# Designs tried in a protein design run: peptides against a protein of PDB entry 7Z53. Part 8

Target 1, 150 residues: chain A of PDB entry 7Z53
Amino acid sequence: PRIKNQADCIPFFRSCPACPGSNITIRNQINALTSFVDASMVYGSEEPLARNLRNMSNQLGLLAVNQRFQDNGRALLPFDNLHDDPCLLTNRSARIPCFLAGDTRSSEMPELTSMHTLLLREHNRLATELKSLNPRWDGERLYQEARKIV

## One batch from the design tools (peptide; made by RFdiffusion4, then SolubleMPNN)

Design b1_p9_3_s3 (from b1_p9_3, 5 letters changed)
Fold by OpenDDE base, seed 2:
Structure b1_p9_3_s3 (fold): chain B 150 residues (1-150), chain A 9 residues (1-9)
Amino acid sequence: as target 1 above (150 residues)
Amino acid sequence: MSLSEAELL
């Protein structure tokens, strides 16, 4: 197993329960996602998260990318800024924080990380191409139009 | 929506 220290807890947290009716004993989790297919796994379901996922340093409509690492010049997911980062807690030797994406599960397995990375790259590609085609578009329009395509 | 469709808007 990759986790050699069995004394450390694996930090899993339970979802918040939905409000039970008067006689419902079954604990269901709340739905925290948008109710429609809107690529919320890339863009988030809430405005604060959506803002954090964006590159706000320019008007290119881009998503934020990793500032420390690249894959042969290709963008990677930015790191999250979690107070108790489970990725840092589980692999203390690598010291790699969890990735920031619209879906909090982006760091749970390499396949998810890869898919989120791919979609981030595709968004940024689309936004860049849209800027080339429409030089007068502002960053918000570029972001939203790229989001509609993804 | 295609890139072409987005350009038309």
Scores: peptide ipSAE 0.000, ipTM 0.277, DockQ to the pose 0.029
Fold by OpenDDE base, seed 5:
Structure b1_p9_3_s3 (fold): chain B 150 residues (1-150), chain A 9 residues (1-9)
Amino acid sequence: as target 1 above (150 residues)
Amino acid sequence: MSLSEAELL
C-alpha cells in the first residue's frame, strides 16, 4: 500500500499496478476484485475473506452475523478483527469494532453499512428459504445458490 | 436467478 500510516485509515485495495517489461510506458492496472457482477461487496473477492464472512457453525449456508447487537431482532454485520481497527480508535471507550463485509469500506458511512446489512439479510433470507424448499441441500450448495440469486 | 430457478438446480 502507498499509505504507510494506516492508524487512522480504512484499508482499501482496488487494483495492482502492472508495468510490463516492454516499451509500454503506460502504467496499467489489474483489477484485484472479481471481474463478475457477483456481489463481491457482500461475499468478498478472495477465498479467505469469503470464508470469514460465512457462518461455518452449521450447514445452513448463512453469512455470519453480529453476535452482540441486533436491530429489532434483525441481523447486523459481524464485527471485523482488524489489528489496528479504525473504529476502535475513534471511541476507545465504546470499544465497537468495524464491520466485516466483502467491501472493506462497510464502516465508512452509515449508508454503505446499511446497504451491506440489507444484502446480508437478503442472503440469509434466501438461504433459509432455499433450505426450506430443498431440505437435502448442504450448507455449501445453499450458500452458493443464495449467492447466485444475490 | 429467481428463487424458483434455484430450487430446480
Scores: peptide ipSAE 0.000, ipTM 0.302, DockQ to the pose 0.031
Fold by OpenDDE base, seed 4:
Structure b1_p9_3_s3 (fold): chain B 150 residues (1-150), chain A 9 residues (1-9)
Amino acid sequence: as target 1 above (150 residues)
Amino acid sequence: MSLSEAELL
């Protein structure tokens, strides 16, 4: 039956199609984020977010890390600075903000948080190793080369 | 594995 009450409808919008090639019979959606698999969940897909994810206090090419908490000396995701932080709204007593990552869903599940944390740690490890191998590299090059490896 | 500049090109 057709839903008669529009109040019962959840609005969904169909994604725009990608241009079909001559031999593609399957409708694919256009990728509106990045051109390829580039770990955008770690680095973000937009320049302002990408900058916020970086440690800009030095020229080591590192991602930003949590300044309040560590896991046995290991880095955690930095906290976000959202105006209406859902993590702060849901648990006012703990006052723990949501984590900042390239994917806004980084705080939805512990598994996602863990994966983003792992990849952040790996980036920072790579950038540190690359700095050791290439002492003359600046922070931008270190960041980009570490990003290419991840 | 050390990824030197030469290994990244």
Scores: peptide ipSAE 0.000, ipTM 0.295, DockQ to the pose 0.028
Fold by OpenDDE base, seed 3:
Parts: C-alpha cells; sequence; structure tokens
Structure b1_p9_3_s3 (fold): chain B 150 residues (1-150), chain A 9 residues (1-9)
C-alpha cells in the first residue's frame, strides 16, 4: 500500500544491544523471538504477550478476538492497547488501533493481518473441536494442545 | 465429522 500521508512519523526503536561480556566488540542485537518453529507470530515469544493474546474470560482455551468488528460473523484479531499506537497516529480519521498478535507487525500490511487472522481462527476452531472431543480438559490444556497442532 | 487426533495432525 502507498503511504499517502508523509507528515506523520512511525515510531521505531533500534533493537537493544546484547552485552554478553568479555572481548566482543561487535554490537549484536538481543534475540527477542523464539528460535523454534512454534507459531510465535500467533502466540507471542514472551509470557505476558501470550497471556494477553488469550481469552481468559472462560476455560475454552481460545485466543482473544475483536469485540468491535467481525468479518461476516468470523472473528478478527483483537485490537492492541498501545500508548503510541502507530495505526492511530498514521490514520487519525479512521481511528482504528493496531491489531494485537504474536508478531507486532501484524498491522503492517494486509497480507500479514490476513495470515494472523487465519491462524487465530484456526486455533479457535481447533480448541473448540478439542473441547468437544475432550469435555474434561481445562482451558490451559485446550490452548496448549491447539497450539501444538497449529 | 469428529476429527480424531490423527486427523487433526
Amino acid sequence: as target 1 above (150 residues)
Amino acid sequence: MSLSEAELL
């Protein structure tokens, strides 16, 4: 997409340096992402983010979904709660916040948003089916088993 | 159709 508004800046911070000590003179960034193929773009790489991505209102093991908008009855990504939300800053007229996902770039382009939305829907579908098959499973187990499948 | 564990993998 062409950015038409060139007046607004997108807040961007340089990666933090890793300082392992000793004789390393080359600046390396801290790895902020999991190194495993674990769908961290959906679930996050840190526990606080992972918790925020979950629907904690029930024990169904679901990911959180948008409470304001739906796509023809289908779930959308929840909105983030950023202090300096770049989506709000770049398009003040639309007043649509950035989406919350495991990857902070989920709102950077529609293709990413679509993929995150698809995987969120798939997780919730799986968790729902797993609950049907295993009525005695709690929300944590449902979430983890659905995550394992995704 | 109930997806078995094997069909979900």
Scores: peptide ipSAE 0.000, ipTM 0.285, DockQ to the pose 0.028

Design b1_p9_3_s4 (from b1_p9_3, 3 letters changed)
Fold by OpenDDE base, seed 5:
Structure b1_p9_3_s4 (fold): chain B 150 residues (1-150), chain A 9 residues (1-9)
Amino acid sequence: as target 1 above (150 residues)
Amino acid sequence: LYLSEAELL
């Protein structure tokens, strides 16, 4: 390391760069999850999670929505089913579980929650529109096509 | 509508 005196240093290390031999001016870190821009925070990066985020009760290609609450008729994120739900523990009187999303941080900040919610609504809007335009598409096709557009 | 994390936050 450049700094020899490490006694007063915090042992933080920067993430490894992607394409270190490239002449690209913008430095990006190695992504061990998914591609750079795939909305995995909405859809999940793993198949079991992705399936849990979908509405599997029909062939409309929709993402699952909250079954208890709505925002003036608009969809909210579905609740997760955690054994030790931290959201339930933070406010024991409210009894509101954590939201389920492709990103585990979905319930940490209202700003992030709102973005997840908006993208959920956008996906479902797109899937609904695609179903109208392509009535013969099944749920998987609708889901994937809407996911590609988002 | 693919958004990066920086675009979302």
Scores: peptide ipSAE 0.018, ipTM 0.546, DockQ to the pose 0.037; fails the geometry check
Fold by OpenDDE base, seed 3:
Structure b1_p9_3_s4 (fold): chain B 150 residues (1-150), chain A 9 residues (1-9)
Amino acid sequence: as target 1 above (150 residues)
Amino acid sequence: LYLSEAELL
């Protein structure tokens, strides 16, 4: 093998193939995303992930934020909880895990992380404003209405 | 706000 230290290898699994009805020899993966235009990169494409991305401690319809770090009082993405965390493996001395977002690539590059962070802040801003305008709305209504605007 | 995957990459 080209890499001698295999103890630091990151496990990688190939996506499942789509099965066409015809004799197509080109292999394509199954699409598991809801849409390219519905902000699923922020909210997730599956319900279990979507719930994990929400702040369920109150009825404010907010997305979860980082509990360890802030940026001058502004929110950052929450951390994920991965068994083999590639972010921890990349730099063992830093001890910073990967971020959690609707898109699993949220920690791939700073530019993408920044966009996820901005959209997180925008959702929470919208939810807060909607709560002020509609005090009787519950957390689910606030979350869904803010999601529609984003 | 609608953003495509290509816009984020």
Scores: peptide ipSAE 0.017, ipTM 0.552, DockQ to the pose 0.033; fails the geometry check
Fold by OpenDDE base, seed 2:
Structure b1_p9_3_s4 (fold): chain B 150 residues (1-150), chain A 9 residues (1-9)
Amino acid sequence: as target 1 above (150 residues)
Amino acid sequence: LYLSEAELL
């Protein structure tokens, strides 16, 4: 970063600009999200991200959960793996990375994080119930059916 | 899906 004194900084990163068109005086942001209602904040709008959000260690159609922490036995969002993790920079002593979700804002405020967490748990609950009802469904079908219900 | 979206909006 250009500013060397990072102790007084809140680590914001500027988004990519949209096409300026005929008016270059106003900087607009690119919107790369899916336009339809699909809970992309949970599942992601791009396939690589969507795969990273899934638990691929089994055929249960689950979303990935945090491997380091739980909340009284309940799942938390998995951590992201960012080169310059703003969450790590915000509180050096805590050493808590940003959460990984379909929406990059998942760690911006506790309320949003909580909603992401609840939706994660709900998906996994649904997938578990669907597995119970349909034991022959594979992980992909369980994931997609749970995603449709959410 | 729709319920979840409504909660986030």
Scores: peptide ipSAE 0.020, ipTM 0.554, DockQ to the pose 0.033; fails the geometry check
Fold by OpenDDE base, seed 4:
Structure b1_p9_3_s4 (fold): chain B 150 residues (1-150), chain A 9 residues (1-9)
Amino acid sequence: as target 1 above (150 residues)
Amino acid sequence: LYLSEAELL
């Protein structure tokens, strides 16, 4: 092998391929989380996480937003509450925690963070619009309907 | 929007 010191190698394991349902030549791994296009990166794949991502202080079906910062009046992702927050540890002076999203990688790179932020805003926009169109819908209905649209 | 996680990266 090219690398002689295998102790320095990172062990990677390849996921099992999904059964081909079509003539697609692209190898796809098995999805063991959620459906392919359910926006679980925004809403989470686990119910406890999903609840933590929601604004439960009202019946507007909104996702939680950052309580400390805004971007020119627009929402930012809420901060997570991690015991060993890597974002806090990387720069102790900044004191900026990692963001909370359905995808645990939301703070790994700005591009992903931005996309999460965008989709957060879109959900809340949709929920707000749905509330206007359907005033009698409760928070759960608004949340689920907005989630379906996203 | 029906975006997949694979589309975000």
Scores: peptide ipSAE 0.019, ipTM 0.558, DockQ to the pose 0.038; fails the geometry check

Design b1_p9_4_s1 (from b1_p9_4, 3 letters changed)
Fold by OpenDDE base, seed 4:
Structure b1_p9_4_s1 (fold): chain B 150 residues (1-150), chain A 9 residues (1-9)
Amino acid sequence: as target 1 above (150 residues)
Amino acid sequence: PSDTAADHS
Protein backbone atom coordinates (compact mmCIF):
# COMPACT_ATOMS: atom_id res chain seq x y z
CA PRO B 1 0.00 0.00 0.00
CA ARG B 2 1.17 3.49 -0.84
CA ILE B 3 -0.15 5.04 2.33
CA LYS B 4 1.33 3.45 5.41
CA ASN B 5 -0.08 5.67 8.11
CA GLN B 6 -3.84 5.55 8.37
CA ALA B 7 -3.80 8.83 10.22
CA ASP B 8 -2.59 10.49 7.05
CA CYS B 9 -5.61 9.31 5.11
CA ILE B 10 -8.59 11.44 4.24
CA PRO B 11 -11.61 9.78 5.79
CA PHE B 12 -14.24 8.40 3.47
CA PHE B 13 -17.52 6.86 4.43
CA ARG B 14 -18.94 3.83 2.74
CA SER B 15 -22.40 4.32 1.36
CA CYS B 16 -25.36 2.43 2.72
CA PRO B 17 -26.21 -0.88 1.13
CA ALA B 18 -29.03 -0.89 -1.33
CA CYS B 19 -32.10 -2.92 -0.56
CA PRO B 20 -31.34 -6.38 -1.86
CA GLY B 21 -33.69 -8.17 -4.16
CA SER B 22 -34.36 -11.85 -4.00
CA ASN B 23 -32.18 -12.44 -7.03
CA ILE B 24 -29.33 -10.17 -6.00
CA THR B 25 -26.36 -11.83 -4.38
CA ILE B 26 -23.93 -8.95 -4.75
CA ARG B 27 -23.93 -6.21 -2.18
CA ASN B 28 -25.03 -3.11 -4.01
CA GLN B 29 -24.40 0.36 -2.73
CA ILE B 30 -26.87 3.18 -2.59
CA ASN B 31 -25.64 6.05 -4.67
CA ALA B 32 -25.62 8.53 -1.85
CA LEU B 33 -23.46 10.93 -3.81
CA THR B 34 -25.07 12.67 -6.72
CA SER B 35 -23.27 12.97 -10.01
CA PHE B 36 -24.30 16.61 -9.97
CA VAL B 37 -22.93 19.28 -7.71
CA ASP B 38 -25.77 21.03 -5.96
CA ALA B 39 -24.88 24.66 -5.55
CA SER B 40 -26.61 24.56 -2.20
CA MET B 41 -23.66 22.58 -0.91
CA VAL B 42 -21.51 25.65 -1.33
CA TYR B 43 -23.53 27.33 1.37
CA GLY B 44 -23.75 24.46 3.82
CA SER B 45 -26.95 22.76 4.89
CA GLU B 46 -26.42 23.35 8.59
CA GLU B 47 -26.80 26.80 10.05
CA PRO B 48 -23.57 26.84 12.05
CA LEU B 49 -21.60 25.82 9.00
CA ALA B 50 -23.47 28.27 6.81
CA ARG B 51 -22.54 31.09 9.15
CA ASN B 52 -18.91 30.06 9.14
CA LEU B 53 -18.88 30.15 5.37
CA ARG B 54 -20.04 33.76 5.28
CA ASN B 55 -18.05 36.94 5.54
CA MET B 56 -19.64 38.43 8.60
CA SER B 57 -17.30 41.39 8.88
CA ASN B 58 -19.49 43.56 6.66
CA GLN B 59 -22.99 43.88 5.24
CA LEU B 60 -22.10 42.85 1.71
CA GLY B 61 -23.59 39.36 1.84
CA LEU B 62 -20.35 37.75 0.75
CA LEU B 63 -19.03 34.29 1.34
CA ALA B 64 -15.76 34.04 3.18
CA VAL B 65 -12.65 33.76 1.06
CA ASN B 66 -9.16 32.52 1.74
CA GLN B 67 -7.17 35.09 3.66
CA ARG B 68 -3.77 33.68 2.79
CA PHE B 69 -3.92 32.79 -0.88
CA GLN B 70 -5.47 33.99 -4.11
CA ASP B 71 -5.48 32.66 -7.63
CA ASN B 72 -4.17 35.53 -9.71
CA GLY B 73 -6.28 37.89 -7.68
CA ARG B 74 -9.28 35.58 -7.65
CA ALA B 75 -10.79 34.20 -4.50
CA LEU B 76 -10.10 30.76 -3.12
CA LEU B 77 -12.01 28.76 -0.55
CA PRO B 78 -11.24 29.64 3.04
CA PHE B 79 -9.32 27.25 5.19
CA ASP B 80 -11.04 25.30 7.90
CA ASN B 81 -9.83 25.32 11.47
CA LEU B 82 -9.50 21.65 12.20
CA HIS B 83 -7.59 20.53 15.23
CA ASP B 84 -6.49 17.36 13.49
CA ASP B 85 -6.34 18.57 9.93
CA PRO B 86 -5.98 15.62 7.58
CA CYS B 87 -4.94 17.81 4.69
CA LEU B 88 -1.82 18.92 6.48
CA LEU B 89 -0.82 15.30 6.76
CA THR B 90 -1.21 14.42 3.08
CA ASN B 91 1.57 16.73 1.94
CA ARG B 92 3.77 17.86 4.76
CA SER B 93 5.79 20.09 2.48
CA ALA B 94 2.81 22.00 1.16
CA ARG B 95 1.44 22.82 4.62
CA ILE B 96 -2.00 23.54 3.21
CA PRO B 97 -4.98 23.01 5.51
CA CYS B 98 -8.32 21.65 4.42
CA PHE B 99 -10.75 23.99 2.76
CA LEU B 100 -13.93 25.01 4.47
CA ALA B 101 -16.99 24.39 2.34
CA GLY B 102 -20.54 23.21 2.57
CA ASP B 103 -19.47 19.88 1.17
CA THR B 104 -16.99 18.02 3.33
CA ARG B 105 -15.56 16.49 0.18
CA SER B 106 -14.30 19.82 -1.09
CA SER B 107 -10.74 19.03 -0.10
CA GLU B 108 -11.00 15.42 -1.18
CA MET B 109 -11.97 15.81 -4.81
CA PRO B 110 -10.31 18.37 -7.06
CA GLU B 111 -13.48 18.66 -9.10
CA LEU B 112 -15.45 19.67 -6.05
CA THR B 113 -12.76 22.09 -4.97
CA SER B 114 -12.83 23.74 -8.36
CA MET B 115 -16.58 23.91 -8.56
CA HIS B 116 -16.96 25.25 -5.06
CA THR B 117 -14.35 27.86 -5.87
CA LEU B 118 -16.19 28.90 -9.01
CA LEU B 119 -19.51 29.10 -7.23
CA LEU B 120 -17.92 31.04 -4.40
CA ARG B 121 -16.66 33.57 -6.90
CA GLU B 122 -20.01 33.68 -8.62
CA HIS B 123 -21.86 34.27 -5.39
CA ASN B 124 -19.59 37.10 -4.41
CA ARG B 125 -19.88 38.58 -7.87
CA LEU B 126 -23.66 38.44 -7.68
CA ALA B 127 -23.76 39.83 -4.18
CA THR B 128 -21.57 42.72 -5.28
CA GLU B 129 -23.80 43.49 -8.22
CA LEU B 130 -26.92 43.18 -6.12
CA LYS B 131 -25.47 45.64 -3.64
CA SER B 132 -24.89 48.08 -6.46
CA LEU B 133 -28.43 47.66 -7.70
CA ASN B 134 -30.00 47.62 -4.26
CA PRO B 135 -27.94 49.78 -1.95
CA ARG B 136 -30.47 49.55 0.87
CA TRP B 137 -30.26 45.78 1.12
CA ASP B 138 -28.41 44.51 4.15
CA GLY B 139 -25.94 41.68 4.18
CA GLU B 140 -28.55 39.05 4.93
CA ARG B 141 -30.74 40.10 2.04
CA LEU B 142 -27.81 40.24 -0.34
CA TYR B 143 -26.60 36.84 0.78
CA GLN B 144 -30.00 35.22 0.40
CA GLU B 145 -30.77 36.76 -2.95
CA ALA B 146 -27.39 35.82 -4.35
CA ARG B 147 -27.88 32.33 -3.00
CA LYS B 148 -31.20 32.07 -4.82
CA ILE B 149 -29.62 33.05 -8.10
CA VAL B 150 -26.66 30.70 -7.88
CA PRO A 1 -28.55 27.96 -7.55
CA SER A 2 -27.64 25.54 -10.31
CA ASP A 3 -26.44 21.98 -10.48
CA THR A 4 -23.40 20.86 -12.41
CA ALA A 5 -21.95 17.48 -13.28
CA ALA A 6 -18.61 18.09 -11.64
CA ASP A 7 -19.07 15.48 -8.94
CA HIS A 8 -18.43 11.78 -9.27
CA SER A 9 -18.24 8.72 -7.04
Scores: peptide ipSAE 0.014, ipTM 0.449, DockQ to the pose 0.028; fails the geometry check
Fold by OpenDDE base, seed 5:
Structure b1_p9_4_s1 (fold): chain B 150 residues (1-150), chain A 9 residues (1-9)
Amino acid sequence: as target 1 above (150 residues)
Amino acid sequence: PSDTAADHS
């Protein structure tokens, strides 16, 4: 379910509305956020960014993953290489830079970060399976086919 | 690309 009448709602997060007084607004708001996160946000809408989000070290059609950290063996989003990284300045003790994703604000919104992470894992899973099924496909073919499925 | 959005109602 989603919020139908947004006239009396207030903007929240990615300009998605939130309607106080309803018991289901939290779920609806989360659903709206997940609906906003599509393949363009995961893969990048611009070609230079899209290339930076890919693992170009092989022909497996994978998205790049974090090289420093994993979540109990599962992939995390790669870090960006910003000259003046705002994430490093936000929490100086943690020393965690911003994530590299198709959405620039992904690091500021945990919900989006989580969704991007899940879709990253799903893409890489699909690409791996496609490679098994089609061993002669190159990295570009694997990447594009996995992207279409996601 | 938008299949994940279809899983939510």
Scores: peptide ipSAE 0.010, ipTM 0.467, DockQ to the pose 0.027; fails the geometry check
Fold by OpenDDE base, seed 2:
Structure b1_p9_4_s1 (fold): chain B 150 residues (1-150), chain A 9 residues (1-9)
Amino acid sequence: as target 1 above (150 residues)
Amino acid sequence: PSDTAADHS
């Protein structure tokens, strides 16, 4: 997804490789790393992380969304709460912390962040539709069923 | 989870 509202835009950062090279080389390397993104990376590989990625304030089976920013009303990835947040050090003026996602690299590359955002929205869309079709399902059932479809 | 292609650039 693309950020349409510049006022609500979260600046995306690109990490530089450790090896020296031109800007073209850096871009190509980053593109190669983000060429394939599995939807499973949105949900986290460990149970504690998976729980932190969910919206536990209700029984809608939703993933957590950013509480500070939106893209024309559409959801963005939530922020993590790191004591020594490296994302705050990359652009001190922006003061944007690292995103919380299943992949720890989600804040390092805009392409990865965008894909995670897209899949976040898709999950929440599916969970919402499943809730309307199955109003008796609890949050766990909605979350798991939406996860399977994604 | 699906492996659908999308514009993420």
Scores: peptide ipSAE 0.013, ipTM 0.478, DockQ to the pose 0.029; fails the geometry check
Fold by OpenDDE base, seed 3:
Structure b1_p9_4_s1 (fold): chain B 150 residues (1-150), chain A 9 residues (1-9)
Amino acid sequence: as target 1 above (150 residues)
Amino acid sequence: PSDTAADHS
């Protein structure tokens, strides 16, 4: 194993067999998490976008989450605030705007939306654990350290 | 990014 000192490990579970759903859903999630993902698409390659993806309301180093919806208590990507939102124009009855992510195509490709959501949750989980381990770290330190781990 | 990779060692 890469990490020899198990006492310093942060526990990470890639699947929850007790969660509702089909076996295929659980299996697909495991495969997605074990594959290499370029996290730059989650954090944004441009600094202005990267700042907009962060929760700047506190010093917890978190990424911004959706303020209107949750997935059974779990975080979802925040909505963007586009003047002419193409997602709203595609299905006007749904009234679901485009998600804000490091990749502008996140709302166009369900695979990207799902992966970005998972990595968002993982980042915030890591930042929360890092805050517990290092209470004196500010939001910038927590964000950067969590970003390096993802 | 490292957390998305499998730990084989």
Scores: peptide ipSAE 0.012, ipTM 0.452, DockQ to the pose 0.025; fails the geometry check

Design b1_p9_4_s2 (from b1_p9_4, 4 letters changed)
Fold by OpenDDE base, seed 2:
Structure b1_p9_4_s2 (fold): chain B 150 residues (1-150), chain A 9 residues (1-9)
Amino acid sequence: as target 1 above (150 residues)
Amino acid sequence: PPDTAADHA
């Protein structure tokens, strides 16, 4: 059945098919991620997003973490600030907005959410260790070096 | 890593 009220739909667009070889029966998907090495899933593919994902309150090279919730003392993904937040509409009682991550799908699939969270924690762990080893490094250096390791 | 199995599964 077609949903008549399209305003309530979350817009998902199917990517173009990729046809490797002569097999026309199996549809593969074109990977449209802009960076193969950048870990853009975590860090963002564009500068404005990348900056928003960082903790800019200090020179520790950390990614931003959730300011409202923790997982038994461990960091969670920060919340986004969407004008029309679709996550708030899924469960009105929970009132949990969408997560902010390099991949806009971070709140769409639990697998992505968990992986983003894991890599967030790993980045911050690495940045912390790098700061300990290299106390003279500024936040940009710490961030970039941790990003390379992840 | 840049992508996970969830990205294209």
Scores: peptide ipSAE 0.007, ipTM 0.461, DockQ to the pose 0.030
Fold by OpenDDE base, seed 1:
Structure b1_p9_4_s2 (fold): chain B 150 residues (1-150), chain A 9 residues (1-9)
Amino acid sequence: as target 1 above (150 residues)
Amino acid sequence: PPDTAADHA
């Protein structure tokens, strides 16, 4: 049934189906991440947070990465520095702080953690490539241009 | 907290 009164509706769009094979009966969905990504939560919506998410130790326009751990050489989200870190308080034996991201839920939802991690890596990749192509660009420009591409 | 693309992915 379709709702005729659309004035009270929030517009949503159903993902297009993906059929990887002719004999596939389970409906899958097309991946839209490459077409458009709202990366606002990666960079933070507030200026103080946005600055804290950046690597300010150089002029490479990079986002900050974890200084304690890597994933087989790949970057992980940096840890936050919360006085009452709920992640530390939840599991005192693990001693793993919450991740720092534009979305505070990044440490609560594995989906967000993964997505933020991937977008972090992509930003830093882009910034690195942009630096290679434009050696005269400073860190601010590299950061902004990479952010625009993401 | 607001919904994000990652929430629905």
Scores: peptide ipSAE 0.009, ipTM 0.529, DockQ to the pose 0.041
Fold by OpenDDE base, seed 5:
Structure b1_p9_4_s2 (fold): chain B 150 residues (1-150), chain A 9 residues (1-9)
Amino acid sequence: as target 1 above (150 residues)
Amino acid sequence: PPDTAADHA
C-alpha cells in the first residue's frame, strides 16, 4: 500500500481491476473481498460497557450470553438490568427485558438483534477454538484475539 | 434508528 500510516484512515478497499481480453472499453473487477465486518457495536465502544458484555466468570475470553433462554442450544444476547426497562413495559405478560449489547438499540430492531446474536456466537466460537489451539492463553488474550478476528 | 445490520458490513 502507498499509505503506510493507516491508523487514522477509514478502511475502504477497491476491487482489483481486470482487463477482459481485447475489451478496451469496459473495466471489470476481479472477485475479491473489499468489505469488512464492523463488530464494534457488538463489543461496546466504552470500557465499562465492554466489560459488562464479557463473561467474566472464567478465563475463556467469552462474551456474556443469556442465562434464561437459548435458541435450541444456541446463545442469545444477555439481558440488561434497566431500572425502567422499556421492553418489560412493552409487554408486561411476556416479562422479557431488553437485551444488553454494544448498541443500546439492539432490542429495538430485530435485524440488529440478529446481527449482534450472530456475532456473539461467532466470537464465542472463535474464542473456544483459540483456547483449544492455545491452552496457555488467558481470558484477556483469548477475548482480544477473537475480537481481532471478528 | 440511523443504522441497521447492513452497516456492519
Scores: peptide ipSAE 0.008, ipTM 0.486, DockQ to the pose 0.039
Fold by OpenDDE base, seed 3:
Structure b1_p9_4_s2 (fold): chain B 150 residues (1-150), chain A 9 residues (1-9)
Amino acid sequence: as target 1 above (150 residues)
Amino acid sequence: PPDTAADHA
């Protein structure tokens, strides 16, 4: 590569091209994440993380929410359980751990935190509505259907 | 940030 100072390089991998149909004028890439719509920031792209982001205590297909704090009754992202939590180390007086989300950067950028929170609420709203419309659906079905809509 | 609203629409 022309750039010899690899310390300044940001790793970037180009995806393989997708060939959806004939007469394509725009090069699209193959989606290797959770869904066609990239909501990996909400649902996680790895199975263990995806499971940890779900509320598995019921059959409502909900994502997990914060158990300590709410925003005027509205859900917030759940906290992670990191051994060496960088969020706790950043501001020791606040004692607020890092949020758990599909994107590990969720606690690093307020814009991401807000978006994660918004989509978390939307998922749970959708799952709740789907449960009302389809009372016989189990939690897995509700979760997957809501995830597809988001 | 790289994750825009268009990515999640």
Scores: peptide ipSAE 0.009, ipTM 0.495, DockQ to the pose 0.032

Design b1_p9_4_s3 (from b1_p9_4, 5 letters changed)
Fold by OpenDDE base, seed 2:
Structure b1_p9_4_s3 (fold): chain B 150 residues (1-150), chain A 9 residues (1-9)
Amino acid sequence: as target 1 above (150 residues)
Amino acid sequence: PDDIAADHA
């Protein structure tokens, strides 16, 4: 349905069309956000943390994803590696460590966990689309350009 | 660097 109240809209605009890989049958969109919200909590404001949040095993400019779990095929936040992981102590039966994110609170509040998860997925989606559009871009370029869009 | 919602409780 058509949204009439602009105050109810997330401020974004249509940026570029993109076709994933060899599949040119579906025209996808890369959206650029114009919100006043800083995504530094997703990427980490400090360089060491920012590097730890990235997937450094390839040149795709992706953020790291959970290596143990997925949500019906979709990415989840990676786990941190804390010496004294408080998340493991909260529910011993669950055995779920704290999530690694730019915000240390991401494991304490489900709202933050969800938001960071969504933005993680969006970043990786954008990076993937950018790779399709610009096959010669390296991982750093892909990461930075996707980060700018988010 | 913009996201869709505030990273706040």
Scores: peptide ipSAE 0.014, ipTM 0.512, DockQ to the pose 0.041; fails the geometry check
Fold by OpenDDE base, seed 4:
Structure b1_p9_4_s3 (fold): chain B 150 residues (1-150), chain A 9 residues (1-9)
Amino acid sequence: as target 1 above (150 residues)
Amino acid sequence: PDDIAADHA
């Protein structure tokens, strides 16, 4: 093998074949994408991070929002609580810490910041509507159902 | 809805 150190490899799984006709020699894969965006990067792929991204102060199934700033009344990503926050060093005059998001790069790339912000707003919108439609649902149910829709 | 934008590599 060309790469001997397996620790340097990024694991990839080959998608399932689409089972085309017998006359097709090219292996086509099944499109397993349910949406254009993988929301796992918004919600956090790891459970501890996912919990930190949630608003656990109520049973509304909401994602946590910034407690210091809003964008004309609209939610912004919450700040992380890093011991050595690199974002504070980027612009010393602004004194703005890094955002907490499912993607650690959210504070590095404006595109990711915007995307995560929009999807956070959409999740909270959906969770709010779901609560209105299903008042007996608890926060966990609301969160999971909204997460499925996003 | 989760088709607003794509992640960068």
Scores: peptide ipSAE 0.009, ipTM 0.528, DockQ to the pose 0.032
Fold by OpenDDE base, seed 3:
Structure b1_p9_4_s3 (fold): chain B 150 residues (1-150), chain A 9 residues (1-9)
Amino acid sequence: as target 1 above (150 residues)
Amino acid sequence: PDDIAADHA
């Protein structure tokens, strides 16, 4: 049935089904993440957000990382600076603000948080390697080239 | 997982 009240709807998108073999009744999904990754939500679809997600303190073409926490030396998503941070309001004792990512749901869904974190690390890895291979490239070039690869 | 796949497909 068609639900007209969209305010009560949870946005859920289903991937395309994979072609099953003969006598397979289980619907399998195409693993698009291994063949094609659209990292638009990692970099931000809006220009102001995209700029805020970048590390502009140097010419390394890096995405911004968390300045307070690391995962065994590995980068985590940076925190946002929201006026009314919903993450802080949900658990006042934890005092953990929302993450800043291209997807506003990154702080709501741990799966998205993990994916954005991994792609953040991959971007910075690529940018670092590109800098080593092309030491004369500026930060903008490094960022764009790494973004194309991710 | 499906919504993640949709976001990154």
Scores: peptide ipSAE 0.008, ipTM 0.503, DockQ to the pose 0.035
Fold by OpenDDE base, seed 5:
Structure b1_p9_4_s3 (fold): chain B 150 residues (1-150), chain A 9 residues (1-9)
Amino acid sequence: as target 1 above (150 residues)
Amino acid sequence: PDDIAADHA
């Protein structure tokens, strides 16, 4: 991206204009995403949370995945460890705790849960691919590089 | 996703 530091920016998205040739009348637009999910909410905005969202059991630069459940072999968001877990209170018989994510609302909104899950899978896919391409990279390098790509 | 989308502009 052209703008590296987005911490103090308010993102505004618009299709990229194109003025081909000598046409001074018509302004074309190329395909562009007008909205997207902020990946920062997947990784966590605070360092303690970001660390808790990572798989620290190895040097693969992976995000943590659910240790109890999978979706046909695909990763799901890890569970949080809340004292008074509101998700457990919604259905006491199900005994499914809240998901751990960068956004605390991840267990409240199915759309958010889905996107976080997809981006989790994408990060881990990228990290795995980067490891194969760069076997000398440690977990921190893999994590950061995958994060940059996402 | 942010970087990927921005690189196309």
Scores: peptide ipSAE 0.008, ipTM 0.445, DockQ to the pose 0.029; fails the geometry check

